# Ledger of designs, part 56: peptides against a protein of PDB entry 6B4E

Target 1, 295 residues: chain A of PDB entry 6B4E
Amino acid sequence: TNFDKISKMFWHYKDKIAQIKQDIVLPIKKADVNVRNLLSRHKRKINPKFGQLTNSNQQLFKIQNELTQLINDTKGDSLAYHWILNFIAKAVVHQAETEVRVKPESALPLGKLTLYLLVQFPELQELFMARLVKKCPFVIGFTCEIDTEKGRQNMGWKRNNENKWEDNTSYDERMGGILSLFAIITRLQLPQEFITTTSHPFPIALSWHILARICNTPLNLITNTHFVILGSWWDAAAVQFLQAYGNQASKLLILIGEELTSRMAEKKYVGAARLRILLEAWQNNNMESFPEMSP

## One batch from the design tools (peptide; aimed at target 1 A205 A212 N247 K251)

Design b2_p26_1_s4 (made by RFdiffusion4, then SolubleMPNN; from b2_p26_1, 14 letters changed)
Fold by OpenDDE base, seed 3:
Structure b2_p26_1_s4 (fold): chain B 295 residues (1-295), chain A 26 residues (1-26)
Amino acid sequence: as target 1 above (295 residues)
Amino acid sequence: SLVAELESEFAHLLSLVNEELLKKLS
């Protein structure tokens, strides 16, 4: 693993966030009042859509169509279009931090919706990835020390109004939620209307990168969070990952579930214990995945 | 794209799983 390359990628997306603010967010504040009003109305209509998702494909398709129309309404103004997409990117990640955090299986409908939007509106891809990396750098297998304030910030830790870091449980759960969403996206098939005409923007190989890069991460940088997000990933994508890469996938699952957990046993990480339980379930032919959505 | 760059590392990562990574964790 070339960690220098990963770091460069991380900082690229951090820079992208700054660029988005400079070139999209701030300019809209100075845009024509009619454009701002349009975007405000659309924002209000779009935002609740993600929370309206259920385990129903019918509901998913309804929301897909509604969002598609709302986004298309902005295409007459490039800046407005990009602003809406950036808003959507932020909203999706926010749903992962809040809803998926407490209900991991909700990642499936959210992931399906997100993947649809990523393909339907390709400009969303870079915006979304930048937001993901900012909030959860684990999505690209990036890890840095959290002994410094800047390090914690880089790894997505939040501070409250009193400048106090969020508690470990909150951080772990947020990271798990975001990673669950990303994992789901990587293992989903493209919508039928795109499968023959478009390449998957975030394919299952990206899950491979997450696992492999974490395994190659210096052990002194491995924390409970790493195991938590690996567990979240496991629930979200392990079955499909095995289907995709077969024996090689199996090796990697054993590496994270057995070898990495064993190497870090002295730390008594709760996340590691859970991951080991998942491994054992798999070994007993009881690997579970999220239930499929209803028609 | 950077996503494509990540994909290009797949072969290398697979090699690591078979060799270096196993050695590191053993």
Scores: peptide ipSAE 0.024, ipTM 0.617, DockQ to the pose 0.121
OpenDDE base, seeds 1, 2, 4, 5: peptide ipSAE 0.024, 0.023, 0.023, 0.023; ipTM 0.616, 0.572, 0.564, 0.571

Design b2_p26_2_s1 (made by RFdiffusion4, then SolubleMPNN; its pose is not in this set)
Fold by OpenDDE base, seed 4:
Structure b2_p26_2_s1 (fold): chain B 295 residues (1-295), chain A 26 residues (1-26)
Amino acid sequence: as target 1 above (295 residues)
Amino acid sequence: MEEEEEKKKEEELKKKVEEEIEKVLE
């Protein structure tokens, strides 16, 4: 694992967030009233769509079509188009922080929708990844110290209006929710209509990177959150990961489930205990995946 | 040609995976 490369990637996306604000968000505030009105109407229509997802593929396809139309309506103005995509990127991540956080299986329909949009609108990819890395650096296997305010901020910790850090449980759950979504996206197959025309924007290899990079992270930087997000990843993608990489996947699952947890046993992390339970379930041929969506 | 390229990509990925796993927890 090249940690310098990971750091460079992390800061690249941080810079991208700043660029998005400067080049997309701020300019729209000064845009023509007609453009602002269009975007205002569209965001009001788009926002509820993510909450309308169910375990139904039929409902998914309906929402995909509706969002596609709404996004296409903005293509006549490049700035408006990028603004609406950035809005969607933020909304998807927000949905992961709120809904997936409490209902991990909801990552599946959300992930399918997101993957569809990422392929249909390639400009969304950079916007979405930047937002993911900002909110949850674990998606690229980035870890830094959290003993400083800047370190905590870099790792996606939030402060409230009173300048108080969020509690550990809230942070862990948010990170788990976001990571669940990303894990799902990496393990999903492209929709049939895109398989022959495009490559997967966030393939299963990115899950490999997450696991490997965490395993190679200095132990003094490993926290309960690392184990929480590994557990979230496991629920979301372990079955498909094993299918993709076979014996190599098995070795890596053992490394995170047994070896990494054992090395950190003195910390008595709750997340590590859960990960061990997941490992044991797998060893007993009881590895579970999220239920498939209904037709 | 597309199938061969896909196969090549899969093989390259497998190789990368193997290289990466050897470096894990050294």
Scores: peptide ipSAE 0.026, ipTM 0.618, DockQ to the pose 0.056
OpenDDE base, seeds 1, 2, 3, 5: peptide ipSAE 0.025, 0.024, 0.024, 0.024; ipTM 0.549, 0.560, 0.569, 0.623

Design b2_p26_3 (made by RFdiffusion4)
Pose (drawn by RFdiffusion4):
Structure b2_p26_3 (pose): chain A 295 residues (1-295), chain P 26 residues (1-26)
Amino acid sequence: as target 1 above (295 residues)
Amino acid sequence: STFLEETIAEAEEEVEEHQEELDELL
């Protein structure tokens, strides 16, 4: 892995976040009354819909239809359309860092919803990817030191209600939740409406990049967070990763489960212990996936 | 093509190269 190229990719998405603020978010303050009214009303209607998802496919389709109608209502104005898509991208990532953090299997319905929106509204793809990379750089394998305040900001750290950094547990759980959503998206087949006509925008090769880049990261930059997101990724995608790459995926899963954990054993990282348990469960023919969605 | 599209287009090639490197390492 050429980490200079990974850094260039990271800063590209950081620049995209700045461009979104300059060209989409700030100009909306100057939009006409009709646009402001529509966006104010629609953002209220959109916000709770992500938490209304359940394990039921019928409910997923209902929410997809409701959101498709609301988004289509904004297409008459390119700026309003891009603003509501940016709002949705932020809301989906927030849902991942909150609900998926507490209930990891809720990443499956949220991933199906997000993947559907990503191909129904393709302008969402760049907005969503930039948001993921800003909030969880592990999705592209970016890691930097966090000894400095700027490094902490680069890696997606947040502050609590007193300018102190959130505790390590809170950060680790958020990162696992966000990365779990992305991991579900990379291993999902497109919905039937698009599977016959469209290339998957974030395919399973992106999961290979995450694993390979963590395994190639200098060991002095590895933290408990790397093991936690790999465990979250495993729960969301390891079965399909093996289906995609076979013996090669097996070699990579062994590398992360046996070798990466062993080389960092002195640190006694909690996530490394869980990744070893997942490796042993697979070796005992008991690899799990999230239960498939109910009707 | 956008940056994202170019990245996605080269993804499988990078996977094949990394697989050869992993086989050599092992």

Design b2_p26_3_s1 (made by RFdiffusion4, then SolubleMPNN; from b2_p26_3, 11 letters changed)
Fold by OpenDDE base, seed 5:
Structure b2_p26_3_s1 (fold): chain B 295 residues (1-295), chain A 26 residues (1-26)
Amino acid sequence: as target 1 above (295 residues)
Amino acid sequence: MSFLEEYIAKLEEEVEEFSKELEKKL
């Protein structure tokens, strides 16, 4: 693992967030009133769609079509188009932080929707990754110390209006929710209409990198959150990961489930205990995955 | 090194090698 490369990637996306603000968000505030009104209306129509997802493919396809139309309506203005995509990127991540956090299986319909949009609108890809890395650096296997304010900020910790850091449980759950979504995206097949024409924008190899990079992370930087997000990843993608990489996947699952948990045993992390249970379930041929969506 | 330690070390090496291969394909 090249940690310098990971750090460069992290800071690239941090810079991208700043660039998005400068080149997309701020310019729209000064745009023509008609453009601003259009985007305001579209935002109001788009935002509730993510909460309307169910474990139904029929409902998913309906929402995909509705969002596609709403996004296409903005293509006449490049700035408006990029603004709406950035809004969608933020909304999807927010949905992961709030809904997937409490209902991990909801990552599946959200992930399917997101993957569809990422392929249908390629400009969403960089906007989405930037938002993911900002909110949950674990998606690229980035880790830094959280003993400093800057370190906590870099790792996506939030402060409330009273300048108090969020509690550990809230942080862990948010990170788990975001990581679940990303894991699902990486293990999903492209929609049939895109399989022959487009490469997967966030393939299963990105899941490999998450796990491998965490395994190679200095132990003094490993926290309960690492194990929580690994557990979230496991629930979301372990079955498909094994299907994709076979014996190589097994090796990496053993490293995170057995070796990493053992090395950190003295910390008695709750997340590590859960990950150990998941490993044992797999060893007993009882690995579970999220249920498939209904027709 | 214990047998287990050697086994883990081997796994780590193999995973690292495979990681490098995957990075070239991305």
Scores: peptide ipSAE 0.221, ipTM 0.784, DockQ to the pose 0.110
OpenDDE base, seeds 1, 2, 3, 4: peptide ipSAE 0.205, 0.212, 0.212, 0.214; ipTM 0.778, 0.780, 0.780, 0.780

Design b2_p26_3_s2 (made by RFdiffusion4, then SolubleMPNN; from b2_p26_3, 10 letters changed)
Fold by OpenDDE base, seed 2:
Structure b2_p26_3_s2 (fold): chain B 295 residues (1-295), chain A 26 residues (1-26)
Amino acid sequence: as target 1 above (295 residues)
Amino acid sequence: MSFLEEYIANLEKEVEEFSKELDEKL
């Protein structure tokens, strides 16, 4: 694992967030009143759509079509188009932090919707990845120390209005929610209409990188959060990961589930205990996945 | 080519490299 490359990627997306603010968000505030009004209306229509997702593919397709139309309405103005995509990127991640956090299986419809949009609107890809890395650096296998304020900020820790850090449980759950969504996206097949024409924008290899990079992370930087997000990833993607990489996937699952948990046993991390249970369930041929969506 | 596109294009090489490391560890 090349840690310099990981760091480079992390800081690239930090810079991208700053660029988005300067080139997209701030300029819209000075844009024509008609453009601002259009975007305000579209924002109000788009935001509820994510909460309308269910385990129904029919409902998913409806929402896909509605969002596609709303996004297409902005294409006449490049700045407006990029602004609405950035809004969507933020909204999707927010949904992962709130709904997926408490209902992990909701990652499936949200992931399907997101993957569709990423393919349909390629400009969303950089915007979405930037938001993911900012909120959950684990999606690229980045880890730094959290003994400093800057380190905590880099790892996506939030402060409240009183400048107090969020509690460990809240942080762990948010990271788990975001990682669940990301894991789902990486293991989903492209919609049938795109399979022959487009490459997967966030392929299963990204899941491989998360696991591999965590395995190579210095042990002094490994926290309970690492095990929590690995558990979230496992629930979301382990079955499909095994299908994709076979014996090598099995080795990697053993490495995180057995070796990494054993090396950190003295810490008595709750997340590590859960990951051990998931490993044991798999060894007993009881690996579970999220239920498939209805027609 | 965007940064992301370049990253995705190099993924398989990194998979192969770590796959070899796995064979050494397990």
Scores: peptide ipSAE 0.530, ipTM 0.938, DockQ to the pose 0.904
OpenDDE base, seeds 1, 3, 4, 5: peptide ipSAE 0.528, 0.529, 0.525, 0.526; ipTM 0.938, 0.938, 0.937, 0.937

Design b2_p26_3_s3 (made by RFdiffusion4, then SolubleMPNN; from b2_p26_3, 11 letters changed)
Fold by OpenDDE base, seed 4:
Order: structure tokens, then sequence, then C-alpha cells
Structure b2_p26_3_s3 (fold): chain B 295 residues (1-295), chain A 26 residues (1-26)
């Protein structure tokens, strides 16, 4: 694992967030009133769509089409187009932080929608990745110390209006929700209409990198959150990961489920205990996946 | 290629290398 490479990627996307603010978010506030009105209307129409997802593919396709139309309406103005995509990127991550954290299975329809949008609108990819890295650096296997304020900020910790850090449970759940979504995206097949024309923008290899990089992370930087997000990843993608990489996947699952948990046993992390349960379930031929969506 | 696309292309190569490293750990 090249930690310098990971750091470079992390800071690249931090810079990208700053760029997005400067080049997209701030300029739109000074844009023509008609553009601002258009975007305000579209924002109001788009916002509820993510919450309207169900376990139905029919409903998914409906929402995909509606969002596609709404996004296409902005293509006449490049700034408006990028603004709406950035808004969508933020909204998707927010949905992961709020809904997926409490109902991990909801990552499946959200992930399918997101993957569709990422392929349909390639400019969303950088915007979405930047938001993911900002909110949950674990998606690229980045870890730093959290004993400093800057370290916590870099790892996506939030402060409230009283300048108090969020509690550990809230942080763990948010990270788990975001990572569940990311994991789902990495293991989904492209929609049928794109399979022959487009490469997967967030392939299963990204899941490999998360696991491998965490396994190579210095133990003094490993926290309960690492195990929580590994558990979230496991529920979301372990079955498909095994299908993709076979014996090599099995080895990596053993490394995170057995070796990493054993090395950290003295910490008695709740997340680690859960991950061991997942490992044991797999060993007993009871590895579960999210149910497939209905027609 | 976007930064992400370049990153992904590099990552796919790294998977093969990491798979070899795993053989040494287990």
Amino acid sequence: as target 1 above (295 residues)
Amino acid sequence: MSFLEKYIAELEKEVEEWAKELEERL
C-alpha cells in the first residue's frame, strides 16, 4: 500500500471541494435571476426523489427518468448543469448519512440510482467522489489520526453549533451509511443499456482497495469506526466480492474478519465483535446479502 | 481521462499486486 498515493488522492479531492465552491456554488449566487429560479425549482423537485426510492425497480426507473429530465433541462447552461450535479452529489451522500445509516438495505435502490446517474452524467463522477472523500475518507482507504482537531475534520467528524464534536455512535453510523452506499455501487452491474458502451465508473476494485488499505493501516490508527465500516461493507458487498475475486477475496475477508479483529481484541471494539459475527456466519455458510429489488 | 478514471485504472493494476502479497500473508 502506497500511503503517499492515498494522501495525494485525499488532498486532491479536498482541493476539488474548494474548487467546486469557488467555481460552481459561489458563482451561481450571482447568476442571472432566470438561472437561479430554474435551479431553485429543480432543487425542489429533485430533493424528494431520493426519499421516494423503494425496493421496486419500477419505481427506480421512474425516478431515474424524472431526474434525467430535470438534469437535462439544465444542460443549456454549463454552470447550471454542474451546479445541479453537485447538488445531486450532496443529496445522495446526505441520504446515505440519514437513511442508509438506519436502514442499510436502502443502499441498494439508492446505489442503483446513483450508478445510473454517474454513467448518464459523467461529470457527476468527480463531484460525487469529492463529496464522498470529504464526508467519508474511508471510501479511498484514507486514515489519519483523530487526536487532533484537524485530524478529526479530515476524517469527516462534525461539530455542532456549540463547537462540540458529534458522539462516536453518530459518527460511526454516518460513516457506515456512506460506505454502505459506496460498497453497493462498486458491486452493482451497469444498467443493461450501458454495458456495451461504458466502463463501470466505480468498479469492484475500489472495494478491494478499501479492505487492503485498512489491513495495511497502522494499528495505532485503527478505531471502532474502521470495524463498523468494514461490517457495513460486508453486508453490502461481501457476497459479490467473493464472486468477483474468489479465493483472493476469501483471504482478504479472513484478514479483516479474523486477523485484524484479533490484533485489536484488547480494545474490545463493538464494531470488531460484529465483524467477527459476520465472519462466523460466513464460515457457517450463512453469508447474507441484501434482497434483490422487486420488478 | 478524469483524475478518477486514471486512479481507477491504477487501482485495477494494484489489485493484482495485492493478490500476490496476500499469498505471502496466509
Scores: peptide ipSAE 0.410, ipTM 0.887, DockQ to the pose 0.890
OpenDDE base, seeds 1, 2, 3, 5: peptide ipSAE 0.394, 0.407, 0.396, 0.117; ipTM 0.877, 0.886, 0.879, 0.717

Design b2_p26_3_s4 (made by RFdiffusion4, then SolubleMPNN; from b2_p26_3, 10 letters changed)
Fold by OpenDDE base, seed 4:
Structure b2_p26_3_s4 (fold): chain B 295 residues (1-295), chain A 26 residues (1-26)
Amino acid sequence: as target 1 above (295 residues)
Amino acid sequence: MTFLEKYIAELEKEVEEFSEELEKKL
């Protein structure tokens, strides 16, 4: 694992967030009133769509079509187009922080929708990745110390209005929710209409990177959150990961489930205990995946 | 080619390298 490369990627996307603010978000505030009105209307129509997802593919396709139309309506103005995509990127991550956090299986319909949008609108990819890295650096296997204010900020910790850090449970759950979504996206197949025309924008190899990079992270930087997000990833993608990489996947799952948990046993992390349970379930041929969506 | 696309293009190489490391360790 090249930590310099990981750091470079992390800071690239931190810069990208700043760029998005300067080049997309702020300029729209000064845009023509008609453009602003259009975007306001579209924002109001788009935002509820993510909450309307169910375990139904029919409902998914409906929402995909509706969002596609709404996004296409903005293509006449490049700035408006990028603004709406950035809004969508933020909304998807927010949905992961709120809904997926409490109902991990909801990552499946959300992930399918997101993957569709990422393929249909390639410009969303950088915007979405930037938002993911900002909110949950674990998606690229980045870890830093959290003993400093800047370190906590870099790792996606939030402060409330009283400048108090969020509690550990809230942070863990948010990170788990975001990671669940990311994991789902990486293990989904492309929609049938895209399989022959494009490559997967967020392939399963990204899941490999998460696991491998966490395994290579200095132990003094490993926290309960690492185990929580690994557990979230496991629920979301372990079955498909094993299908993709076979014996090598098994080795990596053993490495995180057995070796990493054992090395950190003295910390008594709740997340590590859960991950151990997941490992044991797998060893007993009881590895579970999220249920498939209905037609 | 975007930064992300470049990152993805290098993924398979990194997977292979780490896979080789795993083969030695386990």
Scores: peptide ipSAE 0.383, ipTM 0.871, DockQ to the pose 0.898
OpenDDE base, seeds 1, 2, 3, 5: peptide ipSAE 0.382, 0.094, 0.400, 0.382; ipTM 0.869, 0.661, 0.878, 0.865; seed 3 fails the geometry check

Design b2_p26_4 (made by RFdiffusion4)
Pose (drawn by RFdiffusion4):
Structure b2_p26_4 (pose): chain A 295 residues (1-295), chain P 26 residues (1-26)
Amino acid sequence: as target 1 above (295 residues)
Amino acid sequence: EEEFEEEMEELEEEFEEIEEEREEEE
């Protein structure tokens, strides 16, 4: 892995976040009353819909239809359309760092909803990817030091209610939840309405990049967070990763489960211990996936 | 450390080959 190219990709998405603020978020303050009223009302109606998802496909379709109508209502104004898509991208990532953090299997319905919105509204793709990268750089394999305040900000760290950094556990759980959503998207087939006509926007090869880049990261930059997101990724996508790449995926899973954990053993990272358990469960023919969605 | 770098290079070559074969099939 050429980590200069990974850094260039990271800063490209960081620049995109700045461009979104300049060209989408700030100009909306100057939009006419019809646009402001519509966006104010629609953002209230959109916000709780992500938490109304369940394990039921019928409920997923209901929420998809409700959101599709609300988003289509904004298409008459390109700025309002891009603003509501940016709002949705932020809301989906927030849902991943809250609900998916507590209930990892909730990444499956949320991932299906997000993938559907990503192909129904393709302008969402760049907005969503930039948000993921800003909030969880591990999705593209970016890692930098966190000894400095700027490094902590680059890696997606947050502060609590007294300008102290959130504890390591809170950060690790957030990163797992966000990366779990992206890992579900990469291993989902497109919904039937699009599977016959459209290329998957974030395919399974992006999961290969995450694993390979962590395995190629300098060991002095590896933390418990790398093991936690790999465990979260495993729960969400390891079965499909093997279906995609076979013996090569097996070699990579062994590398992360046996070698990466062994080389960092003195750190006694909690996430490394869980990744070893996942490796042993697979070696005992007991690899799990999230239960498929109910009717 | 040298054995590890070699294993990673083999994995990257095999991945690139699989992805090129899939694009040719399309």

Design b2_p26_4_s1 (made by RFdiffusion4, then SolubleMPNN; from b2_p26_4, 14 letters changed)
Fold by OpenDDE base, seed 3:
Structure b2_p26_4_s1 (fold): chain B 295 residues (1-295), chain A 26 residues (1-26)
Amino acid sequence: as target 1 above (295 residues)
Amino acid sequence: DEELEKKLKELEEEFKKMLEEEKKKE
């Protein structure tokens, strides 16, 4: 694991966030009133769509089509187009922080929708990844110290209005929600209409990198959150991960489930205990996945 | 942890080889 490379990637996306603000968000505020009005209307129509997802593929397809039309309406203005995509990126991550956090299985329809949009609108990919890394650096396997304010900020910790850090449970749950979404995206197959024309923008190999990079993280930087997000990943993608990489996947799952947890046993992390339970379930041929969506 | 790092390194090497082999088959 090249940690320098990971750090460079992390800061690349941090820079991208700054760039988005300068090149997309701020300029649109000074754009023509007609453009601003258009985007305002579209934002209002788009935002509720993510919450309208259910375990129904029919509903998913409906929402996909609606969003596609709304996004296409902005293509005549490049700035407007990128603005709406950035809005979508933010909205998707927000949905992961709120809904997926409390209902992990909701990551499946959200992930399917997101993957569709990522393929249909390639410019969304960089915007989405930047937002993911900002909110949950674990998606690229980045970890830094959290004993400093800057470190906590880099790892996606939030402060309230009183400048107090969020509690550990809240942070863990948010990170788990975001990671669940990303994990789902990595293990989903491309929609049938794209499978022959486009490569997967965030393939299952990215899940490998998450696990491997966490496993190779200095032990003094490993926290309960690491195990929580590994558990979230496990629920979301372990079955498909094993299907994809077979024996090599098994070895890596054992490394995180057995070896990493064992090395951190003295910490008695709740997340680690859960991960061990997941490992044991797998060993007993009882690995579970999220239920498939209905027609 | 040196042992864990070693195991992971070996696994990563195997994984890279696997990916390379798959690409060659495509």
Scores: peptide ipSAE 0.284, ipTM 0.802, DockQ to the pose 0.694
OpenDDE base, seeds 1, 2, 4, 5: peptide ipSAE 0.267, 0.284, 0.132, 0.277; ipTM 0.795, 0.802, 0.675, 0.799

Design b2_p26_4_s2 (made by RFdiffusion4, then SolubleMPNN; from b2_p26_4, 12 letters changed)
Fold by OpenDDE base, seed 4:
Structure b2_p26_4_s2 (fold): chain B 295 residues (1-295), chain A 26 residues (1-26)
Amino acid sequence: as target 1 above (295 residues)
Amino acid sequence: DEEYEKKLKQLEEEFEKILKEQEELE
């Protein structure tokens, strides 16, 4: 694991967020009233659709088509197009922070929708990844110290209106939700219409990188959150990960579930305890995946 | 833990091989 590379990647996306604000978000505020009105209307139509997802493929396809049309309506103006994609990126991550955190299985329909959009609109990929990394650096296996304000900010900690940090449970759950979504995306197959024409934008190899990079993280930087997100990843993608990489996947799962948890046993992290339970379930041939979506 | 680090290094090397092989198949 090259931590310098990971750090550079992290800061690349931090810079991208700043660039998005400067080149997309702020300019639209000063754009022509017609453009602003268009985007406002589209925003209102797009925003509720993420909450309309169910465990139904039929509903998913409906929403995919609706979003596709709405996004295509903006392609005549590059700035508007990028603005709406950035909005979507933010909305998807927000959905992960709110709904997926409490209902992890909802990551599946959300992930399918997101993957479709990422392939259909390639410009969404950088916007989405930048948002993911900003909110949850764990998606690229980045970790830094959280004993400083800057460190906490870099790791996606939020402050309330009173400038108080969110509680640990809230942070853990948010990170878990976001990572669940990303994990799902990495393990999903491309839609049938794209499988022969494009490569997967966020393939299962990225899951490997997450796990490996966490395993390589200095122990003094490992927190309960690391184990929480590993558990979230496990629920979301462990079955498919094993299918993809076989014995090597097994070794890595044992490494995180047994070895890493053991090395951190003195901390008595709740997340680590849960990960142990997941490992034991797997060892007992009881590894579970999210239920498949209905037709 | 030297053993842990060794295992991890080995896994990373194996993974790189897998990725290379997959790329060649595409």
Scores: peptide ipSAE 0.396, ipTM 0.866, DockQ to the pose 0.765
OpenDDE base, seeds 1, 2, 3, 5: peptide ipSAE 0.391, 0.390, 0.395, 0.385; ipTM 0.864, 0.863, 0.865, 0.862

Design b2_p26_4_s4 (made by RFdiffusion4, then SolubleMPNN; from b2_p26_4, 9 letters changed)
Fold by OpenDDE base, seed 1:
Structure b2_p26_4_s4 (fold): chain B 295 residues (1-295), chain A 26 residues (1-26)
Amino acid sequence: as target 1 above (295 residues)
Amino acid sequence: DEEYKKKLEELEEEFEELEEEEEELE
């Protein structure tokens, strides 16, 4: 694991967020009133769609089509198009922070929708990844110290209106929700219409990188959150990960579930205890995946 | 610690080999 490379990638996406604000978000505020009105209407139509997802493929396809039409309506203006995609990127991540954190299995329909949009609208990929890394650096296996305000900010910690940091449980749950979404995306197959024409934008290899990079993280930087997000990843993608990489996947799962948890045993992290339970369930041939969506 | 690092290094090497093989098949 090259930590310098990971750090560079992290800061690349941080810079991208700044660029998005400067080149997309701020300019729209000064755009033609007709463009602003269009985007306001579209925003209002798009936002509730993510909450309308169910464990139904039929409902998913309906929402996909509706969003596709709404996004296509903006293509006549490049700035408007990029603005609406950035809005979608933010909305998807927000849905992961709020809904997926409390109902992890909801990551599946959300992930399918997101993957469809990422393929249908390639410009969404960079916008989405930048938002993911900003909110949850764990998606690229980045970790830094959180003893400083800057460190906490870099790791996606939020402050409330009173400038107080969120509690550890809230942070853990949010990170788990976001990572669950990303994990799902990495293990999903492309929609049938794209399999022969497009490569997967965020393939299962990215899950490998997450696990390997966490395993290589200096132990003094490992927190309960690392184990929480590993558990979230496990629930979301472990079955498919094993299918993809076989024995190599097994070795890596043992490394995180047994070796890493053992090394950190003195900390008595609750997340580590849960991960140990997941490992034991797997060893007993009781590994579970999220239920498949209905037709 | 050394054994852990060795195992991880081996896994990373094996993964790189797998990815190269997949790219060759595509």
Scores: peptide ipSAE 0.254, ipTM 0.793, DockQ to the pose 0.844
OpenDDE base, seeds 2, 3, 4, 5: peptide ipSAE 0.244, 0.249, 0.253, 0.025; ipTM 0.789, 0.790, 0.794, 0.562; seed 5 fails the geometry check

